# Designs tried in a protein design run: peptides against a protein of PDB entry 5H65. Part 215

Target 1, 294 residues: chain A of PDB entry 5H65
Amino acid sequence: QYLERTPLCAILKQKAPQQYRIRAKLRSYKPRRLFQSVKLHCPKCHLLQEVPHEGDLDIIFQDGATKTPDVKLQNTSLYDSKIWTTKNQKGRKVAVHFVKNNGILPLSNECLLLIEGGTLSEICKLSNKFNSVIPVRSGHEDLELLDLSAPFLIQGTIHHYGCKQCSSLRSIQNLNSLVDKTSWIPSSVAEALGIVPLQYVFVMTFTLDDGTGVLEAYLMDSDKFFQIPASEVLMDDDLQKSVDMIMDMFCPPGIKIDAYPWLECFIKSYNVTNGTDNQICYQIFDTTVAEDVI

## One batch from the design tools (peptide; made by RFdiffusion4, then SolubleMPNN)

Design b2_p26_6_s4 (from b2_p26_6, 14 letters changed)
Fold by OpenDDE base, seed 1:
Formats: C-alpha cells, sequence, structure tokens
Structure b2_p26_6_s4 (fold): chain B 294 residues (1-294), chain A 26 residues (1-26)
C-alpha cells in the first residue's frame, strides 16, 4: 500500500493504531552491542530469551559427557551406533548414532547424527562434516534430547533452540515419523520431537528525529531489516561487521545529527496499557535498509 | 550499555513483545 510520508510531529498527535511511512534520522539506538540485540523468541508464549554463550554450552555438554551411553539403546532400526573412547586420562565414551533412511546409511551431507557425551568442540567438528547433529542422552527406554538449554539441532554453524516452557519432549524414535530423512528441516525435526522452536530476532530501539519531533520505535526482526539473518550473525564475523557498518552509517559517532543520512521506514503505532497509564508505542515493520547502503 | 541498563532494556523489550502479541501484531 502506498503511504504518504508523515512528519513525526503529526504522528505524535495521533491516536493508535495507525501505520505510517516516515523519513527520519537515527539519533541513537539501543543496545549498542550487537550480541545484546540478538534474542530468542518463542512464537507461542512470547518469552524473549538470551542466546546461550559458548561457556553455557560447554557446561551442558560437559555434564552430558559424564553419563555413559546405554548399550541397550545402540543399533536400532533408526540408527547405527559407533562408540569412541577418548585417549585422554578420563577415558570418556562418546556415542555417535548415524540415522538411517529406510535402513540405509545416507551420505554425510544428508546424514543426521545423534551424539552422546560429545564436547562442544567435537559436536561442532561433526556438524561441519554431516548435515545435522542432535545432542542426546540415554533415557530409560530410548534416546532423548539432552537439554533444551542447548541446541536441539545443529546445522553447520546454525544452532536451533527450543522453548522449555512450551515444548513437550518426545523420544528420539519419533524421528521415524519423518517422511524425508535427508533434508532434516528444523521445523519438521522440532515437530517430531515435540519441540516449539525459538526464533532468532534482532530486538532494538531506535530514537528517530526528523527535525519536527523525536520518536522511539522498536525493531523486532529476524532477517528483513539488515538482510542478515539473526540466526547466523553471532557465528559469522563478516555478518557482524556488516551490521556494525550499517549502524555506523546511519548513526556515525562524533558527527552532528545534521549530517546523518535519512532513514526511510514504516512504523505502526499501538496502545499499551500499564496499569492506569495508557501510552502509544511504535514498531518498525516492512523495512529494509541494506539495499540503500550497498 | 551497562549491565543494569541492559537488564532494564530486556525487561522493557519483553513487555513490548507481550503487548504486540496481545494486539495480534506478532
Amino acid sequence: as target 1 above (294 residues)
Amino acid sequence: MEALEQEEFDKQAQEHVEALAREKLL
């Protein structure tokens, strides 16, 4: 829909909800650090969560590595199992289960691995060679997902997380329900295992100024605004640099706002009630800035 | 952003998302 550009001073006087096209300068933004702006969002309960740090994952996988794989759960119709004993002083046992497609072991690029007792480093190495990796543990009757605090699925450098609150975990044998055991679509894997997948999102606030008024707007976006996926940015230095360059272009340090470039975007207003106080908030939507920068 | 400021931001962001959800904007 064509929206005429509306000055901020006019917007600030109007009731919500409404949609606007604006042209403004980015006076400031929060958070300033990229890693603080990337969150996990549950589409069901709407809880925002922090992306686990490497240190958090190390602890989880270290704890998982203290448990010995159950021999009774090895080599099923779903997967072939191989056990490694580490050459370190601890003699740690690692089980890797290769998921079969119709009883046949697939090629590495199509193969899903289930891993018991692996370290983060070992898991990352395997995820670079095989299609996907699921960290698991031995349950009473079947393999189970290790921990929803860790990724339920790792594909290359992408870590897929599930919501602890909304998920009702099912055993690993439920992967049998998947018709396609070659592509390993994250949503399909999640559905089979009873997981509500979390979504990576950029969450930021922009202070916008067009010379007529100042307005604060939220950005909550996965991949459109920067044309960079929030799911990949934390694991790719080049993508991080790209986001930083974009933000520095719109909000350059040490320069007066009069010299800032104009940002064109769409915003929607909405009412927020906090007790007895009603306020109007603003959300950026359907906006891409990367095409104007490159 | 200082740790306390970030915590406040995260709190406000959560409230914002919940508001959007109530308005069926998510």
Scores: peptide ipSAE 0.586, ipTM 0.932, DockQ to the pose 0.585
Fold by OpenDDE base, seed 4:
Structure b2_p26_6_s4 (fold): chain B 294 residues (1-294), chain A 26 residues (1-26)
Amino acid sequence: as target 1 above (294 residues)
Amino acid sequence: MEALEQEEFDKQAQEHVEALAREKLL
């Protein structure tokens, strides 16, 4: 639906909820660091979470690597298992389970690996060679997802996370319910395993100034605003550079705001009640930044 | 952004998201 441009001074006087089209300059934004602006969001409980750091994952996988794979859970109808013993002093055992499609091992680019006892480094290496990797552990009767604090699915450099609060985990054999065991769609895998997938989102605040007024608006967006997926940006230096370039374009350092380009965006207002006080907040929506700015 | 500032930001962001959810804007 077409919205006419509304000056910020007019918006600031209106009650919520409303939608607006605005043209404003990006005076400032927070957070300044890209890593700090990328969060995980649960669509069910709406908890925002930090994306785990490599160090966090290292700890989880190191702990998992202390566990010995259960021989009884190897080589099922769902997967073929191969075991490695490391030559280090610990003699760590790593199990890789190759998920079969109708009893046949698929090609590497279609193959899901279940990894038991692998380090982050080992998992990452395998994720670059195979379609997908799921970190698992030996449960009582079946393989189980290792930990929802770690990715439940790794595809290349993309880490898919699940909500600890909202997920009701099911055992790995539930992957049998998937008709397609070649594409390994994250949502399908999540559904089979009882996982509520978390969504990568950019979470930022923009201070917008159109010369008539100043307004702070939130950005919470997965892939529309920058035309860059939040799910990929942290693992891709080129994408990070692109985001940085975009932000520098709209908010150039060392330059006066008068020379800033105009940002056209949509914002919606909404009410936030804090006791007796009603606060109006603003959210950017349905906005894609253009490369051509005035 | 300093750690404490980021923590406050994250808290406010969470409150923001919850507000949006209550308003059925998510």
Scores: peptide ipSAE 0.589, ipTM 0.933, DockQ to the pose 0.585; fails the geometry check
Fold by OpenDDE base, seed 5:
Formats: sequence, C-alpha cells, structure tokens
Structure b2_p26_6_s4 (fold): chain B 294 residues (1-294), chain A 26 residues (1-26)
Amino acid sequence: as target 1 above (294 residues)
Amino acid sequence: MEALEQEEFDKQAQEHVEALAREKLL
C-alpha cells in the first residue's frame, strides 16, 4: 500500500476516517515508564487491563494453596499426579499433575504440568524446567483453572492471561481434545479450556510534530512497532533496555526538538464522540520504528 | 507519570480502544 506523505497541517483539516503516511518528530510520549505502557487487551470485549504484578499473583496462589487437592481427581487418563506435603507452612499440600500424551509421560520440555497449591516461586521454578504450567484447583468432578486473575498458562517467563468477561471456563479434561499434547500452543490451550486469551499490547500516546502542525496519536501494538513482543518485555531486562533506547533515540532528554530524528509512520484517523462534540483521533498502525528512522 | 495521571491515561486509552472497535479499526 502506497500512501503519499502528508503534512500534519493538512491532516488536521481532514475528515475521518482516513489513513496517512507521515514524517514527524516525536515531541513527547506517554507513559514515560515502560511498565505503565504494557497492557492486556481482550480482542472480544476490548477491555484494557493491567498486567498483574508479582504481589497480586502471590496473593492468588497463596489463597489457592489453602485448598487441599482432592484425592479423587488424581491419576486420570490425562495426567499422573504426585503429592507433596510441605514441612513448613502448616503442612501445605501441593499436587503436581503431569499431563500425558496418549498415556505416555512426555519429556520435560514437552510436558504440561497442572499445579495445585503451589506458590508463585514454586510455579516459576517448575515453568523453567517443564514446557508449561497451568495453575489449577480441584473442582467438583474435575480439575479446573485456578483463577483467570492469574496466568492460565505459564511457559518459561511468559504468562498467558485470559479474559474474565469473555471466557466460559471448561474443566481440565477438555485438554483431551488437543491432538498435539507436546507443543502446548497457548491459543489451543485457551480454546480447549474456553478461555479468550488476552493480548499483550503497548499502549502509548505520541505527540508528533513535523513543523507544520502537532498531532497526538495513539500506539496500540503487540510486536510490530518496536519489533519487541509486549508479552516478553516485562520479563526481560534487555528488551526493556531496547525499548528505552528506542524512545530515547526519538525523544532524547535534554535536547531540543530541532535535533530529534524524523519518524516515519502510518496513522489512521477516526471519529470519537465525546458527549455532543465530535473529535478526530489518530492511531499509529503498520509502523516499525527500526525501518522508519530517517 | 504520577498515579493519578496514569489512571486518567488508562481511562482515556480505554475510551480510545472502544472508539476504534466501534469504527472497526482494530
């Protein structure tokens, strides 16, 4: 798609919706802190949510750990179960269920664990050794997902979350519907369990200035703009540094805007009704900063 | 960004996303 570059002053006079290619300087941006710019987005209900903090997860898993695993739900055709009783913490029982592939226990790198009563620390340790971890609880007739406020799937350092509003949770035995019980694709797991997966997104506002006008545009992007996945950035210091470096490059502190590099990007305009007033807003789309630095 | 500023930002961002959804631009 070829779009001719349009000056901001011309764009500001146009009706929405339209798409534009622009060349502008990043005068300022919000939020300034990366962790504040990473959100979870539901593709169905479009709710933006905060990524749960470690403290939030600790509480959820501590609460889950107060429940005793149901012995009747152990060792099914789907999984083999092992139970531990901690010496500390009032004899907390932890159940680990190893999901089998066609009745065979897979290798650790292909194995999904279902965890009952685990702490965040314990779960994180296991997620580093096995393919995936699902925090679960004993339901009435089957294991169930523990809480959608916590990850429904943990793969290494990646936490996959589901939408509470849009999900209709199904019991863990629905994992039997998966043909491939080795790769544990998050979307497949979500589908099997009736979960609408949330998407990690960068949510930012850019104030753009090309010398002819000033325009505020939203960025809502998962992995294209920075060429860094929003799903990984919070757990990787190097990725965080990279994003910070990119933002500092386009909007260097203590330097006049005249010295800022030019950013080429695509923006789309759209109409927003605020009461009786119609406002035109702008969103950045199909833009990669690494390719658009001039 | 102060906490109150961030809350306002988040509110506006939500409104933005909802607007985009209505316009089928997401």
Scores: peptide ipSAE 0.588, ipTM 0.932, DockQ to the pose 0.573; fails the geometry check
Fold by OpenDDE base, seed 3:
Structure b2_p26_6_s4 (fold): chain B 294 residues (1-294), chain A 26 residues (1-26)
Amino acid sequence: as target 1 above (294 residues)
Amino acid sequence: MEALEQEEFDKQAQEHVEALAREKLL
């Protein structure tokens, strides 16, 4: 849509909802730390939640590793199973189930692994060699997803999470419904297992100043604003540095705002009602910073 | 951001998302 540039002073006087194109300086932003800005969002119930830390995952997988794989659930039509016994004092058993495509083991780059009893370290090692990994546990009659507090699917360094509130989990054998057992598209896996996938999002507030007025706008974006996927940034040091550089460019520390670059962006206004109080809020949309530097 | 400030931020962000959802702006 074509929108004319509107000064902030004019926007601040108007009723919501409306869309605007603005040119402003980024006076400040929150959170200042990138890891605090990346959240998981459910598209169904709209719950925002924290991305689990490595330490959180360690605990989940350590707990899962205390359970012994059920021998009765090994080597089905869907997967071939291999069992390892660790050399530690406890002799922990780890089961790796290799999902077959039409009864044949696929190439490693096309193969989905189901891991039972693995540690985070072991899972990460395998995820680097195979297409995908699903952490699982032995259920009563079938393998089941281990825990929605952990990733339901790991592809390389990308962790895919599901919503605990909105998901109705189905057993692992439901992967049989997938026609293509080589690409392992996260949405398809989620659908087969009854999972509502969570979306990685950057969640930030920008204080914008164009010299005529100041307003606060929210950023909630997955990959457009920075041209960096929120799903990848926490696992890639170079991407983190890139985001930091972008933010430092628009809001350089130790420099007066008069020297800040101009940011061109789109914002939409909306009404928020808190009891009897009506507040107008703003959200950034359809904006890419790499193209909007003036 | 301090822990208390972050908690307040997260609360406000959640309210913001819910408001957007009600207005069908997501």
Scores: peptide ipSAE 0.586, ipTM 0.931, DockQ to the pose 0.588; fails the geometry check

Design b2_p26_7_s1 (from b2_p26_7, 11 letters changed)
Fold by OpenDDE base, seed 5:
Structure b2_p26_7_s1 (fold): chain B 294 residues (1-294), chain A 26 residues (1-26)
Amino acid sequence: as target 1 above (294 residues)
Amino acid sequence: APVNRPLPEVELSDEELAEITKQLLS
């Protein structure tokens, strides 16, 4: 459906919900810090969550590392197990379980490792060498996912998180339901383990001005607006620079708004009721940064 | 706060990690 361009002054007078195509300048945006704009979003319950920081993960994995792997859970039909004792003063036990495909160990670049008792640094180092890593712990009858506050799956530099509220965790042996135990698609792993995957999203508030009016619009987008995945930006300097560059183009420092580029985008209005207060809010949708701006 | 997350020092030795790697490659 075609939407004609509507000036902000007209939009501000209309009832919600409606969809609009607008052409406006980005007067300002918040938050200003990129790391503050990246969140985790649950597609089911729609809660927004903070991406765990390194310090948060360190605590989780350190706690997990204090637990001794259960010998009874080693070497099943699903995986082969190897135990290491660290050379440090504590002699920490670390178990690595190599998931087999039809009883055979796959190539390293196709292998899923279950890590029990590993630190964040160890897990990350392993994830750089192998296809996939899942932090686990010894449960009563089976290996289990360590903690949904930590990634349930690590592939390279990508941390896959699950929703605590919506997930109903199942034991590791449920990975047997996967016919292909070499590709390790995150969604398939999540389904097998009863996890609702979270999505990385950019969350920002844009203050838009077209000269007729000023409007605040909410942006929640995973990879369309910047044409950069939110899931990768935190671990990639080049991607961070790209996002910063884009935002600087829209809001060039030290320049008056009259010289700002025009942003064409779609916005939708919606009603928000908070107690007795009713207000109309706006959200950007189906919008990507135009090439003429890039 | 920094956006990038540098890796801390690994407690597993390079030798131990190498052993893990070798097991998968064998």
Scores: peptide ipSAE 0.030, ipTM 0.594, DockQ to the pose 0.015
Fold by OpenDDE base, seed 2:
Structure b2_p26_7_s1 (fold): chain B 294 residues (1-294), chain A 26 residues (1-26)
Amino acid sequence: as target 1 above (294 residues)
Amino acid sequence: APVNRPLPEVELSDEELAEITKQLLS
């Protein structure tokens, strides 16, 4: 419903929980670097995780590459398999499994690849040519997801992650439950494999000042506030620039706060118990930057 | 036009927010 604007000084005196509409200036925010503000959030257990670095992924895939693909798991009704041996001294075995749609190989732009023993570089190259890539390993009776510390699904430049705490992994053959094996929707893939998908979120702390008072409010948002998906921003320079421009607009460097634009948003108060300390915190919700500003 | 505007969405519960906040404060 409609909320009247409330000055911050009044809000600071009230008990939680409550919802407010405010008009305030963004005095400051943290973290200042965009990379630090993007996290992975589980919608079920609400754990926040860092987005893995390339170095982290390299280690995981290097470990996976030490395993030899099981020949018994190749060429099923679900997928056709191709094996190649690298021309290095050790002769690393890599398996690529092409998922079929009703027994027929789809076009590359509709095809899901299961890669076994691939490096990050190889996986990235394949993800640029095919619809999707899933890093896998040979299990006892079926292919299985390699590691939830790595993406369970790679589509172009987007890495989809799953929650280790909440996921109960199922083998690759469970992809058979998908009727359409040409449109690989991340949520559908996750459901088939028993994965709880993590959500990319912007996590920031805004210090808000309306001249009557100052309070800190958290921003945790996936794609509404900036109208930019957190899932895409780390891999897109233009999107990064856009976010930076938005933040510079609200909180311009080298300028006094008197000249800052007014930010209109909803905030909600809530109680937080941290040990023996009870405190009231605030979160920005249901707020977006105007489209014409982006 | 305003710089930004509210957009109605589904919100997290207070309990969920508390859990997240604890992580942020750590």
Scores: peptide ipSAE 0.045, ipTM 0.555, DockQ to the pose 0.193
Fold by OpenDDE base, seed 3:
Structure b2_p26_7_s1 (fold): chain B 294 residues (1-294), chain A 26 residues (1-26)
Amino acid sequence: as target 1 above (294 residues)
Amino acid sequence: APVNRPLPEVELSDEELAEITKQLLS
């Protein structure tokens, strides 16, 4: 619904919770580095997590690579298995399981791979050739997801993560419940495996100034504010440049704030209590960047 | 000139937002 524009000085005097439409300049923002502003958010428990770094993933997959694939779990009705033994690395065993659709192997662009004992490098190479990759390990009765600290699904350069707290993992054979075993929709895969998928979000603090007052507002957004998915930005140099350009436009370096462009957005106030301390905080919501004039 | 423009979106409750904020401020 329509909200009348309210000056910041008036907002700062009012009790929370309330919603406002404002027109203000972005005096400053934090964090300044884009990679620090991208987080993982659980829609169920609302825990914010850091996106794992390459080094973190290397450790997880190295640990997984120390385990030998279980022969009894190879070649089921769900998947065909192939095993490689490395020449070095003490003869490391790597198993790749090709998931079938109704007993037939799909084309590479529709095929899901389950990889057991693979390194990050190997997984990345495979994800460039096949539709999807799931890192797995041998369980007692079935293949299982390797580790929720790593992606449960990799599609191209996109890493899909799950919440450790909210997920109740099921074995890989539960993928049989999917009628379509060619498209591999992340939400469907997650549901089949009992995973609560995490959401990539931009998390930033904006210092807003309209000349009447100054307030800090949080931005937590997945793909609406920048019109760029947070899930893709870390792996795409062009998208990173786009976000940087947008922020430079709103907060240009070396220029006085008087020359900054005006931002029109919605903010909501809310109460935060920490012990005996109570404060009013603000969040930007329902707002997108526009290149044209309102 | 570049501007931000409001659009409809589903938002978290104030209680949920408060909990998330506590994490950010910790």
Scores: peptide ipSAE 0.022, ipTM 0.467, DockQ to the pose 0.185
Fold by OpenDDE base, seed 4:
Structure b2_p26_7_s1 (fold): chain B 294 residues (1-294), chain A 26 residues (1-26)
Amino acid sequence: as target 1 above (294 residues)
Amino acid sequence: APVNRPLPEVELSDEELAEITKQLLS
């Protein structure tokens, strides 16, 4: 997709919608803190949500740990169950269900665990040893997803979330619909359980200046702009540093804008109507920071 | 009712977690 470079002053005079290629300096951006720019986006209702903090997850899992696993739901054709009782006065019950593939327990790197009553720490430890972990609870007739406020699927350090508004949760036995019970593709798991998966996105507003004009462009991107997945950045210090370095490169603190590097972007304009007011907005699309910059 | 405050937490020991892993491999 080739577009000629258009100066911002010309763009600002044109009607929307249109697509442009621009060369501009990043005068400023918001939010300034990376953790504030990473959001969860629903592809259906388009609601942006905050990524839950560890403290929030701790509370959810602590609450779940107060519930006793239902003995009637253990050891089905889908999974084998093991129950542990913690060595404390309360005797917390933790149930781990190993999902079978055609009646056979798979290897650890292919195995999905359903955990009932586990803490965040325990779940994280298990997620490092097994393919996937789903926090669950005992429902009336089947195991069910614990809470969409927590991840529905944990793979390594990646937490997969679902949309509370758009999801119509189904019981865990619906995983039987998956022919392949070894790969555990998040989208497949979500579909089986009636979950609309949320997407990690970088959400930022760039103020762009090419010397002829200034405009604000919205960035909502999952992994293309920084060449860093938004889904991984919060759990990886090195990735966080990389993003920060990129932003500092394009918008260096303590330096005049005249010395800023040029940023090439594709932007699209679109109309936004608020009552009687019509506004043209801009969004960055199909733009990547060059590899040599990283 | 949901728990909205930190609770005293007891975690599975490393040994217990190891047993979980071992069970899968057995």
Scores: peptide ipSAE 0.036, ipTM 0.534, DockQ to the pose 0.014

Design b2_p26_7_s2 (from b2_p26_7, 10 letters changed)
Fold by OpenDDE base, seed 1:
Formats: sequence, C-alpha cells, structure tokens
Structure b2_p26_7_s2 (fold): chain B 294 residues (1-294), chain A 26 residues (1-26)
Amino acid sequence: as target 1 above (294 residues)
Amino acid sequence: SPVNRPLPEVELSDEELAEITKQLLS
C-alpha cells in the first residue's frame, strides 16, 4: 500500500481514479461550523441524511404523544407496562413498557424502556436514568417503532437512527429473539427490529495546498480521522472543543499559511457525473490525526 | 513533521463515493 508522495500539481493533471500520498497544508475547510459537518450515512444505500435537530424530534414526539396507548398491548411476557395521565387539560396517556429479562425486570441501568407517547423532554429524562429507550406506538397487534425519522434507540445522549429506505420494520415482540436483554447493543436491536442503522459521519471539504497546486478533497469519516466518534460529538462539548482544536491546529486563524503545519494524508481521485457535468473529485482516506495531537 | 498519519482503512468504492458526492452536490 506504499505510495510515493506526489505533488498536487501533478495530481491535478492526471485522470481518475487514482490513489495518492500527499503532503499539503490545509488552506481552508468547510463547513466551518462542526454541527454542519455531521451527517447520517446508510451503509447499504449510501444515502446521506441530516441529523434531526431538536425541533424535528419535537414534532414527531408531540404527534406520537397525542395517540392513546392500546390497552390490549400492555403487560406481555416481554414487558411490564405502566400508564400515566398527564396533569393538564388534555390528559394525554403515556405508557412506559419495561422490558423484562427472562420474566424479571432488570435494574434501571440495564433496562430497556419502550415509551409510548411522551415528549422529547420526557424521553430524554427517562433515557438519562435507564439504559436504553425506544420510542414506540401501538400497532395493530403489537407495539411498533414510532418513526424512523426519530431515533429507534436512545442510550444516554446517543441517538441511534435507522435508514427509511433500507429498513423493513418488525414489531417489538421481535426483541424476544435477543438473548441478552440487558446490554441492548444497538446493532442487535436494529437487527431484531429490521432496521438498517445509520452511521454518523463527518463530512468536510479540505482545501489543500502544497505550494505546487491547490485542490479540494472531501473527508467522510466516522471516527478515524479525528479519533473522535461523529456519533458522540454533537452531544459532547469537550469532544467538540477537541475537534475545533484539531482544526485550529491545521488551519490556525490569523496566521499565514507558511506557518501552517504540514498534513500528510492519502487522497483518491474519482470521477463524478452529475447531469452534464463531469468532474474529478478527491477524497481523503486512510488518514488519522496523531494521538499526541488530540 | 506532519501532525497526522495515514492509517489503512476499509474505504468506499469509487462508485459509492461518486453516489455520495452527487448527494453533496445536490
């Protein structure tokens, strides 16, 4: 996999696809705001999606909270159910289903809650206490996932999303197939429910300059480049600061590019046809920030 | 010296990358 360093001026003259090793300075990057660079990516259909923001989720959960839980679906062998009526004029019904492990309720730190109804705020409060939360609704004969536009699983501050295109949702009773009903591994939950989980990715454009030429290269990475998971960065101020520090190191503000550090990375060229437009694009791959930089 | 290091990883194919790029350009 060894590649000799190639100057950008030479790369810019070559046809795609090819792989290169380069040494260049990060002249600039976009987007500048970190939250704009985090996307959801499907490993199957490769669709990129925006991470739903709080407002998006509020709408979904508000709608779900208007639905009355089906009494027939409460208290099964899989879960014990408890119902609350809100103390307001609407008096909405909220059902929380506690998933049992071999007929026994696990401790809160190992328990999966199925929340039928509930606002985003309520769901978040519950997710802070319990191991895992799945927003659900009453289906015809079983509880079902509420909406793939919302997380199918919330663990602490981590929101796990599924691909609408590739998922074929199955009812909640399919969680019975899971042997371990305490850890609630996201991939296992997804598989049981017929969900193709989406992956958080950083999507950025780097403008690279080695003094011989300038080219733009995309960075699409989940956790390798920054050594920081894209899945956690939006909900962790410290991780955000770390990413900002890394970017400031590569592209320090108020400093001339001559003083920028050199970035060694692999880039690959590829052809992109968009309508009548044909262009060669570049992607950074197989590159990570050194541990001592973090 | 560079502040990062190349690390071999499994990457998307050129076709997959092109598809993703189209989304970014749209």
Scores: peptide ipSAE 0.031, ipTM 0.494, DockQ to the pose 0.178
Fold by OpenDDE base, seed 4:
Structure b2_p26_7_s2 (fold): chain B 294 residues (1-294), chain A 26 residues (1-26)
Amino acid sequence: as target 1 above (294 residues)
Amino acid sequence: SPVNRPLPEVELSDEELAEITKQLLS
C-alpha cells in the first residue's frame, strides 16, 4: 500500500472516510499505564473487556475446586482420567483428564490436559510442562468448560479467553471433531467448543502533532504496531519493558516536543454520529513502529 | 455456594504434580 504523505492540517479539513499516510510526533497518549492499554476484543460483538486479574482467576478456580468431579464422566474414549486427593482435612479432589489422539496418549509437548478442581497455581504449573490446559467442570452428561471468565485454554503463559456474549458453549466431547488432537490450535479448540475467542489488543489514543495540526488517533492493534503480541506482554516483564521503552522513545518525558522523533503511520478517518452531532475520528492501521526516519 | 473471596488453599505438592507428569509419560 502506498499513499502520499498528507499534512494533518489538510486531513482535518477533509471528509471521511479516507486513508492517509502521515508523519507526526506523538505529543501524548492515553492510557499511560501499559496494563490499562491491553484489552480483550471480541471480533463479533466488538466489546472491549478487561483482562482478568490473577485475583479474579484465583476466586474462579477456588470455586471450581469446591466441586467434586463426577466419576461417571471419567475415562472416556476421548481422555484418560486420574484423580488426586489433597493431603488436607477437606480432601480436595483434583481430576486431570489426558486427551488421547486416536486412543493413544500423545507426547507431553502435544498433550491437552483437562483440569477439574485445580487451583490457578496448579494449572499454571501444568501449563508450563504440557502443551495445553483447559479448565473444566463436570456437567450433567459431559465435562464442560469451567467458566468463560477464566481462560478456556492455557498454553504456556498464554491465556486464551472467550466472549461470554457471543459464545454458545458445547461440551468437551465436541473436541472429537478435531482430526488433529496434537497441535491444539486455539481457534480450532474454540470452534469445537462453541467459543468466540477474544483477541488481545493494545488500545490507546494517540495525540499526533506534525506542526500543522493536531488530531487524536485511535490505536487498536494486536501485534503489528509494537511488533510485540498483546497476548504475551502482560506475562513477560521484558516485553513490558520493551513497550514502555518504545513509548518513552516516541513521547519522552521531560523534553520539548520539538525534540521528539517523528512517527510515520497510516490513519483512516471515519464518521461517528452522536445524536445531531457528526464527528470525524481517526484510527491507526497497518503501522509498525521503527526507528526515526530522516 | 460460589466462592467470592479468597480462601486458604492447600495445593498439590510437587511430588503429586510430578506424578501427574509420570502418568502422561507412561
Scores: peptide ipSAE 0.148, ipTM 0.673, DockQ to the pose 0.014; fails the geometry check
Fold by OpenDDE base, seed 2:
Structure b2_p26_7_s2 (fold): chain B 294 residues (1-294), chain A 26 residues (1-26)
Amino acid sequence: as target 1 above (294 residues)
Amino acid sequence: SPVNRPLPEVELSDEELAEITKQLLS
């Protein structure tokens, strides 16, 4: 819908919920570091989580690597299994399961790998050759997802995570429900395995000032505001630079706010109960940076 | 062209926003 521009001073006096179109300057924003602004969001329970650090993943995969693959679970109708033995004193076993499409192994770039017992480093090495990778473990009767604290699917440089609260994990054989076992769509994989996928989101607080008033508005967005996917930004230096450039454009360092550009936004007010107090908050929505700016 | 412009998208409900906000403020 079309909305007329409303000054911030008027908005600050009104009850929620309402929608507004505003023209304001970005006085400041937080967090200042891009890495701190990227989080994982569950679309079902709306929990926000930090993106796991490499060190966190190392621990998870290291623990998984202490387990020996169950020989009874190798070579099913769904996948062919190969065992990789490390050249150390213990001879650690790593199982790589190649998912078949109608009984036939697809090309490497279309083949899903199930990795059992691999370290993060080893998984990364394998992911260079095979685009789609799922870390797994031996369950009682079938392979199972290793840990929801780790990615349930790795594709290129993108790590797909699932919600621990909302997911009800199913065994790997449920991938049989997928008709096409060459196009590993994250949502399809998640559905087959009973996973509620988390969404990468930019989470920022904008302090907006139009000269009549000042208010804080939240930005929680996956890929619309910056026209850059939050899911890719952490692994791409160029995308990081682009986001930084955009923020520097709207909130340039070293100059006064009078010289800042005007930002046009849609904001939505809403009520939040904090204890016994009712607070009005604001969310930026349906707003994007112009394509020619990026 | 303006520096930025509105882009239609699906909105969160007030209840959803409230829940998210509580997490952000914690």
Scores: peptide ipSAE 0.026, ipTM 0.519, DockQ to the pose 0.175
Fold by OpenDDE base, seed 5:
Structure b2_p26_7_s2 (fold): chain B 294 residues (1-294), chain A 26 residues (1-26)
Amino acid sequence: as target 1 above (294 residues)
Amino acid sequence: SPVNRPLPEVELSDEELAEITKQLLS
């Protein structure tokens, strides 16, 4: 949809909601640290959540590892089970359940592992070797997802999270509803288990200045603005560097704003009312950083 | 970046991991 370029001074005088095309310089942005800008967003309830840190996951999996796998839940039509007892002082039992496709174990690169009692490091090691990993626990009648505070699915370095508020967890046997038990599409797994998947998003506040006025606009975007998936950036140094380079390009350190490149983008205004306070806020939308923004 | 850290030692032995791998390949 075509919009004429509007100066910020004019926008600041107008009522919301409206959409604008602007050309402005990025005076500043926050947060400055990339890892602080990556959040998890629920597309249903729209809550923003922090991406769990390694330490957080360690605690969750450590707690899960204190539970003994239920022998009654091993070796079903859905999966074959292997149990290990660690040779440490605790004698921790770890169960790995190999999900079968039509009663047959698939190739390792297509296999889904259900991990019961594993530590974060063990789970990560397994996820690096196999297609998909789901942390689970023994329920009363079936295996169940361990904890929505942890990933419900790990594929390589990608951690898939679910919304605690919107999800209504179902037992592992519901994976039987999946016809294809080799590809393990995250959305399909989530649906089978009653999970509402969270989306990785970049969340930043841009201070925009076009010489006529200054306004703050929020950026909440998963993969359009930087053309880099928020879901991958935390686990990839090169992607992190790329984002940093982009931001440094728009906000070069030690340089006056007069020399900053112009940023063309779309912003939408919206009303926010909190108590007695009424304000107009702005959000960047449908914008992709181009190589040449001058 | 503070988000990229080496993984700690795994309690499962390399042998155990190898066994898991073999089972999947068979």
Scores: peptide ipSAE 0.054, ipTM 0.632, DockQ to the pose 0.015

